# Ledger of designs, part 81: peptides against a protein of PDB entry 4J2C

Target 1, 107 residues: chain A of PDB entry 4J2C
Amino acid sequence: MEDPFFVVKGEVQKAVNTAQGLFQRWTELLQDPSTATREEIDWTTNELRNNLRSIEWDLEDLDETISIVEANPRKFNLDATELSIRKAFITSTRQVVRDMKDQMSTS

## One batch from the design tools (peptide; made by RFdiffusion4, then SolubleMPNN)

Design b2_p24_1_s3 (from b2_p24_1, 14 letters changed)
Fold by OpenDDE base, seed 2:
Structure b2_p24_1_s3 (fold): chain B 107 residues (1-107), chain A 24 residues (1-24)
Amino acid sequence: as target 1 above (107 residues)
Amino acid sequence: SEKEELEKKRKEFKEFLERQRKEA
């Protein structure tokens, strides 16, 4: 039996890696329009946005698990260190997503 | 498959959240 938090955490981490790759390609396409087709730009942009949205959705669920555990810590028996790690993961991941979104909106 | 296993775990996660919401 695996801790359900780590299941979604793994999915988020994979989605972040995918988004970062798409973001890099997105940047390259916009920097060299002569080698970029409109179709590839649109596809990359849409895929990137979809990945970012997926991450945000999962982070909401992960954030809810924190609230649930903190409401009844004895039931779940998670120590303060583990809770801090989980909170830090959510916070840092949100920042990564926000940074990419900010750059996309500014382009 | 790995995909199928992930789907099962995701389902368990969502069910967990739903149960906790009802208990609150």
Scores: peptide ipSAE 0.306, ipTM 0.796, DockQ to the pose 0.596
Fold by OpenDDE base, seed 5:
Structure b2_p24_1_s3 (fold): chain B 107 residues (1-107), chain A 24 residues (1-24)
Amino acid sequence: as target 1 above (107 residues)
Amino acid sequence: SEKEELEKKRKEFKEFLERQRKEA
Protein backbone atom coordinates (compact mmCIF):
# COMPACT_ATOMS: atom_id res chain seq x y z
CA MET B 1 0.00 0.00 0.00
CA GLU B 2 1.50 3.30 -1.16
CA ASP B 3 1.60 6.33 1.14
CA PRO B 4 -1.15 8.62 -0.19
CA PHE B 5 0.80 11.74 0.77
CA PHE B 6 3.19 11.28 -2.15
CA VAL B 7 0.37 11.12 -4.67
CA VAL B 8 -0.85 14.61 -3.88
CA LYS B 9 2.68 15.89 -3.38
CA GLY B 10 3.50 14.99 -6.96
CA GLU B 11 0.45 16.80 -8.27
CA VAL B 12 1.29 19.88 -6.23
CA GLN B 13 4.83 19.93 -7.56
CA LYS B 14 3.59 19.76 -11.14
CA ALA B 15 1.08 22.53 -10.50
CA VAL B 16 3.78 24.70 -8.95
CA ASN B 17 5.98 24.30 -12.01
CA THR B 18 3.09 25.19 -14.28
CA ALA B 19 2.17 28.19 -12.16
CA GLN B 20 5.73 29.47 -12.16
CA GLY B 21 5.83 29.30 -15.94
CA LEU B 22 2.54 31.11 -16.24
CA PHE B 23 3.66 33.70 -13.72
CA GLN B 24 6.80 34.39 -15.72
CA ARG B 25 4.76 34.86 -18.89
CA TRP B 26 2.30 37.04 -16.99
CA THR B 27 5.07 39.40 -15.90
CA GLU B 28 6.51 39.51 -19.42
CA LEU B 29 3.16 40.39 -20.95
CA LEU B 30 2.65 43.25 -18.52
CA GLN B 31 6.17 44.57 -19.08
CA ASP B 32 5.92 44.63 -22.88
CA PRO B 33 2.44 45.72 -23.95
CA SER B 34 3.56 46.11 -27.58
CA THR B 35 3.80 42.34 -27.99
CA ALA B 36 0.93 41.45 -25.67
CA THR B 37 -2.74 41.09 -26.48
CA ARG B 38 -5.49 41.50 -23.94
CA GLU B 39 -6.62 38.01 -24.87
CA GLU B 40 -3.31 36.44 -23.91
CA ILE B 41 -3.08 38.49 -20.72
CA ASP B 42 -6.54 37.41 -19.63
CA TRP B 43 -5.88 33.78 -20.54
CA THR B 44 -2.56 33.70 -18.72
CA THR B 45 -4.02 35.40 -15.65
CA ASN B 46 -6.93 32.99 -15.52
CA GLU B 47 -4.76 29.89 -15.95
CA LEU B 48 -2.35 31.12 -13.31
CA ARG B 49 -5.12 31.74 -10.78
CA ASN B 50 -6.62 28.33 -11.50
CA ASN B 51 -3.29 26.63 -10.86
CA LEU B 52 -2.78 28.55 -7.63
CA ARG B 53 -6.24 27.57 -6.41
CA SER B 54 -5.52 23.94 -7.23
CA ILE B 55 -2.31 24.05 -5.22
CA GLU B 56 -4.01 25.67 -2.24
CA TRP B 57 -6.76 23.06 -2.27
CA ASP B 58 -4.23 20.21 -2.28
CA LEU B 59 -2.19 21.86 0.47
CA GLU B 60 -5.24 21.93 2.72
CA ASP B 61 -5.61 18.17 2.32
CA LEU B 62 -1.90 17.58 2.86
CA ASP B 63 -1.96 19.76 5.95
CA GLU B 64 -4.83 17.70 7.30
CA THR B 65 -2.76 14.53 6.93
CA ILE B 66 -0.12 16.11 9.16
CA SER B 67 -2.68 16.80 11.85
CA ILE B 68 -3.98 13.25 11.58
CA VAL B 69 -0.52 11.73 11.99
CA GLU B 70 0.36 13.99 14.91
CA ALA B 71 -2.88 13.10 16.67
CA ASN B 72 -2.06 9.38 16.53
CA PRO B 73 1.65 8.80 15.92
CA ARG B 74 1.56 5.15 16.95
CA LYS B 75 -0.94 4.27 14.26
CA PHE B 76 1.08 5.65 11.36
CA ASN B 77 4.59 5.14 12.73
CA LEU B 78 6.24 7.92 10.71
CA ASP B 79 9.64 8.99 11.97
CA ALA B 80 10.30 12.59 12.94
CA THR B 81 12.44 13.19 9.85
CA GLU B 82 9.72 12.25 7.39
CA LEU B 83 7.15 14.31 9.25
CA SER B 84 9.46 17.31 9.17
CA ILE B 85 9.98 16.89 5.43
CA ARG B 86 6.25 16.85 4.85
CA LYS B 87 5.72 19.94 6.99
CA ALA B 88 8.53 21.75 5.23
CA PHE B 89 7.06 20.95 1.83
CA ILE B 90 3.69 22.37 2.78
CA THR B 91 5.18 25.48 4.37
CA SER B 92 7.55 26.25 1.50
CA THR B 93 4.89 25.65 -1.13
CA ARG B 94 2.47 27.97 0.65
CA GLN B 95 5.18 30.62 0.61
CA VAL B 96 5.71 30.19 -3.14
CA VAL B 97 2.00 30.58 -3.78
CA ARG B 98 1.77 33.57 -1.45
CA ASP B 99 4.63 35.32 -3.24
CA MET B 100 2.96 34.99 -6.61
CA LYS B 101 -0.42 36.07 -5.28
CA ASP B 102 1.10 39.10 -3.58
CA GLN B 103 2.73 40.24 -6.81
CA MET B 104 -0.46 39.74 -8.78
CA SER B 105 -2.50 41.76 -6.30
CA THR B 106 -0.05 44.66 -6.38
CA SER B 107 0.11 44.81 -10.18
CA SER A 1 -3.20 5.17 -18.56
CA GLU A 2 -1.26 7.57 -16.39
CA LYS A 3 -4.32 9.76 -15.95
CA GLU A 4 -6.44 6.82 -14.92
CA GLU A 5 -3.87 5.66 -12.39
CA LEU A 6 -3.62 9.14 -10.93
CA GLU A 7 -7.39 9.38 -10.59
CA LYS A 8 -7.43 6.05 -8.81
CA LYS A 9 -4.75 7.18 -6.37
CA ARG A 10 -6.52 10.48 -5.78
CA LYS A 11 -9.69 8.60 -4.97
CA GLU A 12 -7.83 6.43 -2.49
CA PHE A 13 -6.38 9.54 -0.89
CA LYS A 14 -9.80 11.14 -0.55
CA GLU A 15 -11.19 7.97 0.97
CA PHE A 16 -8.28 7.87 3.39
CA LEU A 17 -9.03 11.38 4.62
CA GLU A 18 -12.71 10.61 4.98
CA ARG A 19 -11.97 7.55 7.09
CA GLN A 20 -9.65 9.51 9.34
CA ARG A 21 -12.19 12.30 9.80
CA LYS A 22 -14.76 9.76 10.86
CA GLU A 23 -12.42 8.27 13.44
CA ALA A 24 -11.43 11.64 14.86
Scores: peptide ipSAE 0.279, ipTM 0.780, DockQ to the pose 0.635
Fold by OpenDDE base, seed 4:
Structure b2_p24_1_s3 (fold): chain B 107 residues (1-107), chain A 24 residues (1-24)
Amino acid sequence: as target 1 above (107 residues)
Amino acid sequence: SEKEELEKKRKEFKEFLERQRKEA
């Protein structure tokens, strides 16, 4: 069986890339109202929020896998380096999402 | 298809988590 962590990790990475693109467009639309339509602003905002929500949801599952591995190290046979990489990915991704959400809440 | 494969993998992941929760 393939390591299930990498399946979700790939989806999270894709969602992050999509969210970053949408966030960039979102800032551009708000920066220059003359080039922005209400339809595009609403669409971009909705898609961005959906992606961020998807990421947060998957991060909860990924975080659970960390707890499972730490509780049963012999069952999964993951070395400390790989576990640290997984933890770092979750932490850094949460920060990226938080930064975007913070900027959206102040705009 | 790629979409079908992804859905299959997500399902397997979900089932994996559910099994681990029950065993805890």
Scores: peptide ipSAE 0.279, ipTM 0.778, DockQ to the pose 0.619
Fold by OpenDDE base, seed 3:
Structure b2_p24_1_s3 (fold): chain B 107 residues (1-107), chain A 24 residues (1-24)
Amino acid sequence: as target 1 above (107 residues)
Amino acid sequence: SEKEELEKKRKEFKEFLERQRKEA
């Protein structure tokens, strides 16, 4: 395999988008209990947690790919800019997940 | 299908990581 990073990045991006939508709905349901059913709250919460867990798992794999590339940069032929972009993606995605988890834990 | 392709790529990715860990 020439470049392992692309394999998982796309899945992470999709999961983030899904999680953000679920988080928005989760917030709305909790802010107006009169319009929320227990079933929808439970479903939304579970789906959101599953997505966040999936993202975190994939980020661990992506982070490992960074270490692999840095151990043998010539094999993968990545310049400093590309490597920086990949690191930034992991860092920013972790922050997005953390923000959602923090808000969920305080509710 | 797209799902099957993703699963295949994921499997290959995991196998790649395992090989890299053994070589390191």
Scores: peptide ipSAE 0.261, ipTM 0.771, DockQ to the pose 0.563

Design b2_p24_1_s4 (from b2_p24_1, 16 letters changed)
Fold by OpenDDE base, seed 3:
Structure b2_p24_1_s4 (fold): chain B 107 residues (1-107), chain A 24 residues (1-24)
Amino acid sequence: as target 1 above (107 residues)
Amino acid sequence: AEKEELEKKREEFKKFLEEQKKES
């Protein structure tokens, strides 16, 4: 039985990087209208929202794996350090997503 | 392709997750 956590973690990391790039562009477009078209703004906004939603879905799956492992730690033989790392990844990633969403909603 | 390999791993994860949920 292989540990599947890293599979989804990798996908989340890639999606976060993509979202951060889109967020940066989104910010630039809104700050300088002379370099922005409505088409690019809308495209960037939609792509960003889709990426953030994808991340949130994957984080739910990752969070569920934590609950499963904690319910039966002997079966999976994961130590406290590894669980802490996984929890920290989920928590920090949620915060990154939340920060971007908050800025988008308040703009 | 890498995309196809990722999809396979993702499906394996889903199967694993569902199986563990049944055992919980």
Scores: peptide ipSAE 0.171, ipTM 0.713, DockQ to the pose 0.752
Fold by OpenDDE base, seed 2:
Structure b2_p24_1_s4 (fold): chain B 107 residues (1-107), chain A 24 residues (1-24)
Amino acid sequence: as target 1 above (107 residues)
Amino acid sequence: AEKEELEKKREEFKKFLEEQKKES
């Protein structure tokens, strides 16, 4: 079977890009009321939250794969470099999500 | 379609995780 990590990684990357676009629009809507409707604000907010939630769920799955590999490293033959890359991806992505969530909660 | 392929891979991933849990 193929390494399943990259499949979910790709989905996460796509969701991050989508979320960043939605977040940027969300910021614009709040900063310029003349261009904002209540409907668009609500839609953008909901879509953004949904994307962020999706990312968080996927990161949980990815994090579990790390635990599995670390429990039996010889079975999966992943070197330290690849494992480091995977861990870094999860960590950095969580930070990106956290930053957006923090800004949304304070606004 | 690409979406269908992705869904299939997601299901395989899910099965993979479940299998690893059983082995643990």
Scores: peptide ipSAE 0.206, ipTM 0.736, DockQ to the pose 0.670
Fold by OpenDDE base, seed 4:
Parts: structure tokens; C-alpha cells; sequence
Structure b2_p24_1_s4 (fold): chain B 107 residues (1-107), chain A 24 residues (1-24)
């Protein structure tokens, strides 16, 4: 049985990359109204929010695994290094999402 | 094939979480 954590991690990473690209485009569209159509703005915004939501959903599941492992570490055979890596990934990714959401809400 | 494998892993992950919730 393969550890499914890495599969979800991969999905999150892909969504982050996509979101970052969409966020960049979103910023460009807002800064240059002459080249921005309402359709592209709406599409970009929706796609961006969808990706961010997907990430947040996955992070909730991943974050729960941390609590589960910490409650019974012997059951899962994860060393401190692996657990630290997983925690760092969740924390840093959550921050990236929060930063983009904050900018979208204040712009 | 890749999509199917991903979905399978996702379902496995969800089942794992549900089992842990039930045990806790």
C-alpha cells in the first residue's frame, strides 16, 4: 500500500503552480484595463478561486493526517524528518494561498 | 490511465481518513 500523502501533495503542487500563473495574469489584467476584457477577467478570477479552493480542500485533509500521526506515531512509521517536511509543506502552501486571497480581497 | 490511478489513490486517501476518524 503506497502512501497516498504524496499523491495529494502532487495535486496541491500542480494547483499552486496553476494558481500562481492565474494570479499573475489577474494582476496584469487589473493593471492594464485597456487590454483586459470583462470575459477574461471573470474567467481568470473564477479559475484562480477554483484552484485556491481546491488547494485549501486538499490542505485540510493533509493537515488532518498530521494530527492523526501525532496522536499515534507508532502506527504510521514516519520519522521526525518526514513529519517535519509534511508540516512545512502544509504551512508554506497555506501561507501562499492566504497571500493571494488577501491581495484579491483588497484589490 | 493516469487519471484513473489518481482517482484510485484519492479514494484510498479518503477511506483512510474516514477510518481514522472512526477509530478516534
Amino acid sequence: as target 1 above (107 residues)
Amino acid sequence: AEKEELEKKREEFKKFLEEQKKES
Scores: peptide ipSAE 0.227, ipTM 0.743, DockQ to the pose 0.571; fails the geometry check
Fold by OpenDDE base, seed 1:
Structure b2_p24_1_s4 (fold): chain B 107 residues (1-107), chain A 24 residues (1-24)
Amino acid sequence: as target 1 above (107 residues)
Amino acid sequence: AEKEELEKKREEFKKFLEEQKKES
């Protein structure tokens, strides 16, 4: 079996890009109500939330892999640099999601 | 298909996590 981390990481990265696009559209729709239908706002909001939930779910799994590796360092000979990269990815991605969620909750 | 391949990889990932939990 291949390194399971990169599989989920790829999905997360795609979901982040999608979410960022949806978030931008969401912002535009709310800033100009005259050009926005309730249907599009609802659709965009729903799609955005779904993507964010998907990301958060994947991040939980990714975070678990980190815990497993750190608990069994001798079993998983993961390079320290790679481990740092993985941790940074999870941390930064959580921040990106949090920023979008914070803005959505205040609107 | 790409979707099928991704699903297989995802299942392998899940199995990996479950296996590690059992061994811990």
Scores: peptide ipSAE 0.196, ipTM 0.728, DockQ to the pose 0.697

Design b2_p24_2_s1 (from b2_p24_2, 14 letters changed)
Fold by OpenDDE base, seed 2:
Structure b2_p24_2_s1 (fold): chain B 107 residues (1-107), chain A 24 residues (1-24)
Amino acid sequence: as target 1 above (107 residues)
Amino acid sequence: SMEEKLKKYEERAKEVLEKKKKLE
């Protein structure tokens, strides 16, 4: 069993950046009707939702990896600092996703 | 593949969680 955490983390980071860009455009489209077409609004909304779902799915997998590492400390040989970094990444990323989802739900 | 590795993690995680639940 190899540790895939860093790969998934990288994918999540890319997806977060993409989502943030889409979210920014989504807000701009809703705030300025003169620059917004229905097609772009729909596309942006769908892409954003899909991206957020992808992140959430990856975060669930990352959470499971944490559980495995904590249950098998000798196998993975990760120190407390690394585990804290991984947990913090998951927690902070979930917060970022939640913030975007909350704003979308209230619009 | 990395996806396969991740799948193995998921499977192992489920096993670990079930084991912990049985020990509670």
Scores: peptide ipSAE 0.030, ipTM 0.450, DockQ to the pose 0.083
Fold by OpenDDE base, seed 5:
Structure b2_p24_2_s1 (fold): chain B 107 residues (1-107), chain A 24 residues (1-24)
Amino acid sequence: as target 1 above (107 residues)
Amino acid sequence: SMEEKLKKYEERAKEVLEKKKKLE
């Protein structure tokens, strides 16, 4: 069993960057309706939601990798520092996603 | 593929989770 964490992390990071761009555009569209078409608003909203969903799905997988490593410490030989970094990445990314979702749900 | 590796991780995680439940 190989550790796929770094690959999934990379995908998450790309999705986060994309989501942040979409979120920025989403906020701009809502703040200035004169520059927005309904089509663009809908597209941006859907793309943003899809990206956030993708991130959440990947974060679940990353959580599972953590669980597997913690259950099999000798097999993967990850030290406490590396595990802490991985957990911090998941936690912070979840917070970023949650913040965006909260803004979208209240708008 | 990495997708296959991830799938294996998911499967193992489920097994670990079920094992933990049995030990509770």
Scores: peptide ipSAE 0.024, ipTM 0.479, DockQ to the pose 0.084
Fold by OpenDDE base, seed 4:
Structure b2_p24_2_s1 (fold): chain B 107 residues (1-107), chain A 24 residues (1-24)
Amino acid sequence: as target 1 above (107 residues)
Amino acid sequence: SMEEKLKKYEERAKEVLEKKKKLE
């Protein structure tokens, strides 16, 4: 069995970076409607939502891998520190996604 | 693909988890 966590983590991080950029642009477009087109607003909103959804899906998979590793510690040779780091990544990333989603729903 | 590898990984893990549940 191969540990896929690092690969998925990388994909999640890329999606987070993309989402953060899109979120920033989304806020800018809403703050200055005179410089914003409907097309760009719609595109940005859709891309942002798609990225957030992608992240959430990957986080579910990452969360499952934690359970798998904890159930089979001898196969993966991960110590408590590494598991803690992985759990922290999932938790913090979920919070980042939640914050963006909350702001989008209130705007 | 990486997704395929993940899926395979999860499938194997689920089998192990189910076995453990039976022992509990």
Scores: peptide ipSAE 0.021, ipTM 0.446, DockQ to the pose 0.127
Fold by OpenDDE base, seed 1:
Structure b2_p24_2_s1 (fold): chain B 107 residues (1-107), chain A 24 residues (1-24)
Amino acid sequence: as target 1 above (107 residues)
Amino acid sequence: SMEEKLKKYEERAKEVLEKKKKLE
């Protein structure tokens, strides 16, 4: 059985980068209404929300793998260092998503 | 149950593996 974590991690990292770009554009559109059309605002907002949702879904999947590995350490042969790295990635990524969501909700 | 979760993990692993092959 292959460890799928690294693949999903890569997908999450790409989605985070995309979301950060969309978030930047979202802030620019809201800060300068003269350069913003309703269509672009709606599109950017929708794409951003979709990306954030995708990330959250993948993080749930990744988080579940942690529990599975911890319950079956001999089967997956992951050391404490790798497990710590995976947990840190999930935690930090959740924070990044939360920060963007919080800023969107307050604007 | 953990057994059910493990089964889902194995299924996901297979799906991800196939996806990886398609991306290469």
Scores: peptide ipSAE 0.023, ipTM 0.507, DockQ to the pose 0.760

Design b2_p24_2_s2 (from b2_p24_2, 13 letters changed)
Fold by OpenDDE base, seed 5:
Formats: structure tokens, C-alpha cells, sequence
Structure b2_p24_2_s2 (fold): chain B 107 residues (1-107), chain A 24 residues (1-24)
């Protein structure tokens, strides 16, 4: 059975980088009204939210694979170290997304 | 897509899990 986890991990990482860039611009637009247009604010906000939702969807699927592997570790031939790495990635990425979402909800 | 590949992986894994549960 092919394990696509590492590939999806890479895509999530790229999406996080994109989201962080959009978040930075979003923050700048809200902090300096003299340089901000409603059109750019709306576009940036929409793109950022779309990226965050995409990441969350990927993390949900990755999290499901963790549960399945833990239910039958011998079948998937993953040791405790690899599982820990995968869990840590999901947890830390969720935190990054949550931090951005929290700031957006209060602004 | 990578998402499609992941879904295929999950489906195969779920089938294995279901078979194990049936044998409990």
C-alpha cells in the first residue's frame, strides 16, 4: 500500500506559507487605511480564508490516517517515531491555522 | 491530485480496519 502522507505534508506546508503571506498583507491593509482599498481587503480576506479552509481539510484527512494506522500498526509498518512525527506536524499546523483564524475573528 | 491519493489510501485502510472489527 502506497503512503502519500509525506506528499500531502509538503502541500500543506506550501499552503501554510501562502496563508502566512496573505495574513501578513491582511494585517498591513487593516493597519494602514491610507494604502488600503476595499477591493484589496476583500480579495485578501477571501483568499486567506480559502487557504485556511483548504489546510484544515487536509489536516482532517491526515489525522484520520493516524487513527487508522494506530488501530493496526503492523499492517502499515510505521514505528512509534514516525507516528510521533506525523502527529506533531498535524498538531503544530493546526495551531498555526488557529492563531490566524483567532486574529481574523477579532478584527 | 494528492487529495485523491490520500482518499484512496484512507479507503483501503478503512477496509482493513473494518475487517479487523468484524473479527473481534
Amino acid sequence: as target 1 above (107 residues)
Amino acid sequence: SMEEKLKKYEERAKKVLEELEKKL
Scores: peptide ipSAE 0.024, ipTM 0.410, DockQ to the pose 0.087
Fold by OpenDDE base, seed 2:
Structure b2_p24_2_s2 (fold): chain B 107 residues (1-107), chain A 24 residues (1-24)
Amino acid sequence: as target 1 above (107 residues)
Amino acid sequence: SMEEKLKKYEERAKKVLEELEKKL
């Protein structure tokens, strides 16, 4: 069985970029009602939430695999450098998502 | 899907852990 981590990482990265774009638009729509329709606000909000949820789901699965790999280093044959990279990716991505969610919850 | 592959990966890993725990 192949290691799908790098593929999921790529998908998460794309989803993050999409979410950031949606978040920017979401902010703009709320700041200037004259340029916003109810339809676009609703669509943007829903798409953003969906993207964030997708990312969080992926991160949970990735985080679980990290724990399993750390418990069985010989079985999965990943060195400390690779594990560090994977951990850093998960941690930093969670922070990015959390920042967007925090701002959405206060609006 | 890649998500399904990931789930299979996790299941395999869990089985490995279970086997190791049984040996302890």
Scores: peptide ipSAE 0.023, ipTM 0.389, DockQ to the pose 0.045
Fold by OpenDDE base, seed 4:
Structure b2_p24_2_s2 (fold): chain B 107 residues (1-107), chain A 24 residues (1-24)
Amino acid sequence: as target 1 above (107 residues)
Amino acid sequence: SMEEKLKKYEERAKKVLEELEKKL
């Protein structure tokens, strides 16, 4: 049985990368409204929100993978350090999503 | 200004996400 964390890792990475690009464009559009169309602003905003939601869902899935590994330490051969790193990744990613959502709500 | 604040956030967010990518 493959480590379930790695099953989800690829999807998380894709969602993060997409969010990065969308957020970058979103900030650019807001920084120079004269070069932005309403259509692009709306599209970018919606896509960004969708991707942030996707990341949040994936993080919940990652929490489950952590639980599975912790319940079966011998099977997956992970030490406490690796588990701590994975948990920290989830926590920090959630914070990034929260901060981005907060920024969008106040802009 | 809001633009300035947003710009600062953008830079910080990009750095954080880049570090996260290294952990993926």
Scores: peptide ipSAE 0.019, ipTM 0.444, DockQ to the pose 0.021
Fold by OpenDDE base, seed 1:
Structure b2_p24_2_s2 (fold): chain B 107 residues (1-107), chain A 24 residues (1-24)
Amino acid sequence: as target 1 above (107 residues)
Amino acid sequence: SMEEKLKKYEERAKKVLEELEKKL
């Protein structure tokens, strides 16, 4: 049986890649209004926000799994290396999401 | 950049996994 963490991790990674593409287009649309329609701006913005929200939700679930493992180390038998990798993924991904959100809020 | 931050994670994770595999 595959570890559920890796399944969600894969989904998050795909969502991040999608969000990055949407964010790139979002910035292009705002940088050159002459080539941008309100419809495309709205669509891109909404899709981007939806993806970011999805990622944040998944990260909350992943973060909870970390807490559960740390509270019951003998039950799950995850070594420090694997736990560190999982924490690093959550932390790095949260920062990526935060950076995009910050730029959207200031534009 | 955002892409670099994600890339750094991937590189670090890959390195750790490679080292772990060597110990098996």
Scores: peptide ipSAE 0.023, ipTM 0.390, DockQ to the pose 0.029

Design b2_p24_2_s3 (from b2_p24_2, 13 letters changed)
Fold by OpenDDE base, seed 2:
Structure b2_p24_2_s3 (fold): chain B 107 residues (1-107), chain A 24 residues (1-24)
Amino acid sequence: as target 1 above (107 residues)
Amino acid sequence: SMEEKLKEYEERAEEILKKLKEKE
């Protein structure tokens, strides 16, 4: 059975980078009204939310794979180090997403 | 797609787990 974890990990990382760029622009638009149009604010906000939602969905799937591996480790041939790396990736990424969402909700 | 691959991965894993549970 093929292990698609690394593929999804890569896609999540790209999505995080995109989200961070959108978040930066979102912040800039809100801080300087002279450079912001309602259209760009709305577009940026929507794109950012969509990206964050996509990441969260992927993380849910990745988290499920962790649970499956832990329940039956011999079937997937993952050692403790690799499993730890995968867990750390999910945890840290969730934190990044949460931080952006928290800042958006307070604005 | 990557999501399809992940779905297949999860489905296969669930099948394995189901079989293991049935053997208990």
Scores: peptide ipSAE 0.070, ipTM 0.550, DockQ to the pose 0.088
Fold by OpenDDE base, seed 1:
Structure b2_p24_2_s3 (fold): chain B 107 residues (1-107), chain A 24 residues (1-24)
Amino acid sequence: as target 1 above (107 residues)
Amino acid sequence: SMEEKLKEYEERAEEILKKLKEKE
């Protein structure tokens, strides 16, 4: 069976990049209300939230695979190095998402 | 879809784990 982890990882990475761009625009719109329409603020906010939600959902699935594989790493042909890389990716990505969400909640 | 592939991967993994536990 194909290992879809690397594909999902790529999708998550793209979504993170998109979210970071949206977050930057979101901050700019809030910093200068004179240049911001309500429509753009709403659109940016919604797109950002949707991207973050998508990332979180993917991370939940990826995290589940980690738990399963860690129970029997040899059975799934994943060594400790690969598992560490996957775990690090999930952890760091969750932190990035959390940072953006925290800033959005404080505004 | 990628999500469907991931689901299939997880389901197979869980199935294997269940078999291993039952064998114990």
Scores: peptide ipSAE 0.055, ipTM 0.558, DockQ to the pose 0.046
Fold by OpenDDE base, seed 4:
Structure b2_p24_2_s3 (fold): chain B 107 residues (1-107), chain A 24 residues (1-24)
Amino acid sequence: as target 1 above (107 residues)
Amino acid sequence: SMEEKLKEYEERAEEILKKLKEKE
């Protein structure tokens, strides 16, 4: 069995990029309601939330793998550098998601 | 799916840890 972390990381990165695009459109639609249809607002909002939820789910699983590896690192052939990279990815991605969610909740 | 692969990875890891704890 191969390490799936890098694959999931890639999928999360794609979802983040998609979410950022949707978030930008979301802000534009709210800034000029006269040019925005209810349908587009609803679609954009739903797609954005779905992407954010997908990211959060993946990060939870990735975070669990970190805990497992830290409990017994030799069994997974991961050094401190690799673990640091994985932790940094999870932490920074969670922050990105949190920032978008916070802005959505205040609007 | 990627979700399934990740789940399998976690299960494998947990099995390893379980065996190690049992040997302690």
Scores: peptide ipSAE 0.059, ipTM 0.543, DockQ to the pose 0.046
Fold by OpenDDE base, seed 5:
Structure b2_p24_2_s3 (fold): chain B 107 residues (1-107), chain A 24 residues (1-24)
Amino acid sequence: as target 1 above (107 residues)
Amino acid sequence: SMEEKLKEYEERAEEILKKLKEKE
């Protein structure tokens, strides 16, 4: 069986980039109300939240694969370096998402 | 889809893990 982790990782990265773009626009709209319509604010907010939720779901699945591999390392033939890379990706991505969510909740 | 591929991976992994625990 093939390891789809790297493929999912790529899609998560793309989703993060999209979310960051939406987040930037979201902040711009809130900082300058004269250039913002209620419709655009609502659309941007909803799209951003949906993207963040999607990323979080993917990260949960990726995190589960880590736990399974660590429970049986010989069967999956992944060395410590590869596992470290995967863990680092999940951790850093969760932090990025959390930072955006925190700013949205306080604004 | 990527979600389907990941799900298949997880399911297979869980099956293996389950068997290992049952053999202990």
Scores: peptide ipSAE 0.074, ipTM 0.563, DockQ to the pose 0.088

Design b2_p24_2_s4 (from b2_p24_2, 13 letters changed)
Fold by OpenDDE base, seed 1:
Structure b2_p24_2_s4 (fold): chain B 107 residues (1-107), chain A 24 residues (1-24)
Amino acid sequence: as target 1 above (107 residues)
Amino acid sequence: ELEEKLKKYEERFKEVLEKKKKEE
């Protein structure tokens, strides 16, 4: 089977984009009660949390793929630069998720 | 779908890693 990293990365990025949109709406709803209903706030909050959780699970899977590739370098023929890029993606994405989670916990 | 495919991938490579460990 081929290296699944790029496929999972695509799903992670899609989930990040969705989460960012939901987070923006979430902040708007909390900042202006005149534009917010309790139902929309609850729905947005729930969808946002679900997306963030999905991302975190996928990042764990991506970490596992990194470990597999590093254990089998000859099979995948990845150089140090590409591995660095993959690791950077995971690290930066975790930071994005953490930032949103931190703001949600304080609001 | 992707999760299942990934699981299959992981299981296969776990077997490879175990085999390599035994050969060392």
Scores: peptide ipSAE 0.043, ipTM 0.511, DockQ to the pose 0.046; fails the geometry check
Fold by OpenDDE base, seed 3:
Structure b2_p24_2_s4 (fold): chain B 107 residues (1-107), chain A 24 residues (1-24)
Amino acid sequence: as target 1 above (107 residues)
Amino acid sequence: ELEEKLKKYEERFKEVLEKKKKEE
C-alpha cells in the first residue's frame, strides 16, 4: 500500500509557498498605494485567502489519517518518530497560516 | 476495533491518493 502523506505534504508545501508570495505582495500593495490598483489588491487578497483555505483543508485530511493510525502505529508501518514528524509539520504549518490570517485581520 | 481502523485507513489512503493525483 502506498502512503499518501508525502503527496499531500507536497501539495501543502506548494500552497504555503504560494500563499507567502501572495502575502508579501499583499503587504506591498497596501504599503505603497502608488503601485497598487484596486483590481490587483482584490485579486491578491482573494487568491491569498483561497490558498490559505486550501492549506487548512489539506491539513484536516492529514490530521484525519494521523488520528486513525495513532492508536496502533506499528500495524500501519509508522513508528513514533515518523508520527512526531508528521504532527510537527501540521502544527507548524497551521501556525504559519494563523500568522498570515492574523495580520490580514488587523490590517 | 483494530480491524475496523485498518479498513478506514486503507479506504482513506486510496481516496486521498486519487484526489491528490487529479489535483497535480
Scores: peptide ipSAE 0.024, ipTM 0.496, DockQ to the pose 0.491
Fold by OpenDDE base, seed 4:
Structure b2_p24_2_s4 (fold): chain B 107 residues (1-107), chain A 24 residues (1-24)
Amino acid sequence: as target 1 above (107 residues)
Amino acid sequence: ELEEKLKKYEERFKEVLEKKKKEE
């Protein structure tokens, strides 16, 4: 039976990297509006938000699987170490997303 | 596509969860 967690993890990580790049550009554009058009700002903002939303959706799904596994630990062939790694990934990624979202809302 | 696979994965887990609850 397939375990897509590692695949989703990879996709989330790619999205995070993309978001971080967009966030950097977003910051630069807002710091010096003369270096870019309003269109680029809007595009960058939109792409960034889309990436963040995508990540959040995936994390919600992954988080739900964690809860299910914890409710039935013997049914799923996951040791404590693997489960811990998965939890840590979700937690840390949520924090990264939250930090970017907070800055976007306050800046 | 990826989300569909994950959804199916989750549904399988949910079925297991519900089965366990009924057996308890």
Scores: peptide ipSAE 0.090, ipTM 0.564, DockQ to the pose 0.046
Fold by OpenDDE base, seed 5:
Structure b2_p24_2_s4 (fold): chain B 107 residues (1-107), chain A 24 residues (1-24)
Amino acid sequence: as target 1 above (107 residues)
Amino acid sequence: ELEEKLKKYEERFKEVLEKKKKEE
């Protein structure tokens, strides 16, 4: 049986890169109002929030895959190292999302 | 898409997954 983790991980990684780009633009718009319109600020903010939300949903899905594997380790044949890598990916990605969300909420 | 794949796995491992969660 194929482990679906890698599929979701790839989507998360792509979404993170997109979010980081949007976040950079978001900070630029707020730092220099002379180059920013309200419409672009709103659009960037919404796109960023949507991407962050998408990542959070996918991270929950990744947690589910880990739960399934941990419940049936013989079926998926994952060693402790691989499982640790997967958990670390989720944890670190959540932190990245949290950092961006924190900065947005305090602005 | 991704949801469908996860749903398939969750269905196949429903009993085992639930047991694991109960033990935690």
Scores: peptide ipSAE 0.041, ipTM 0.557, DockQ to the pose 0.130

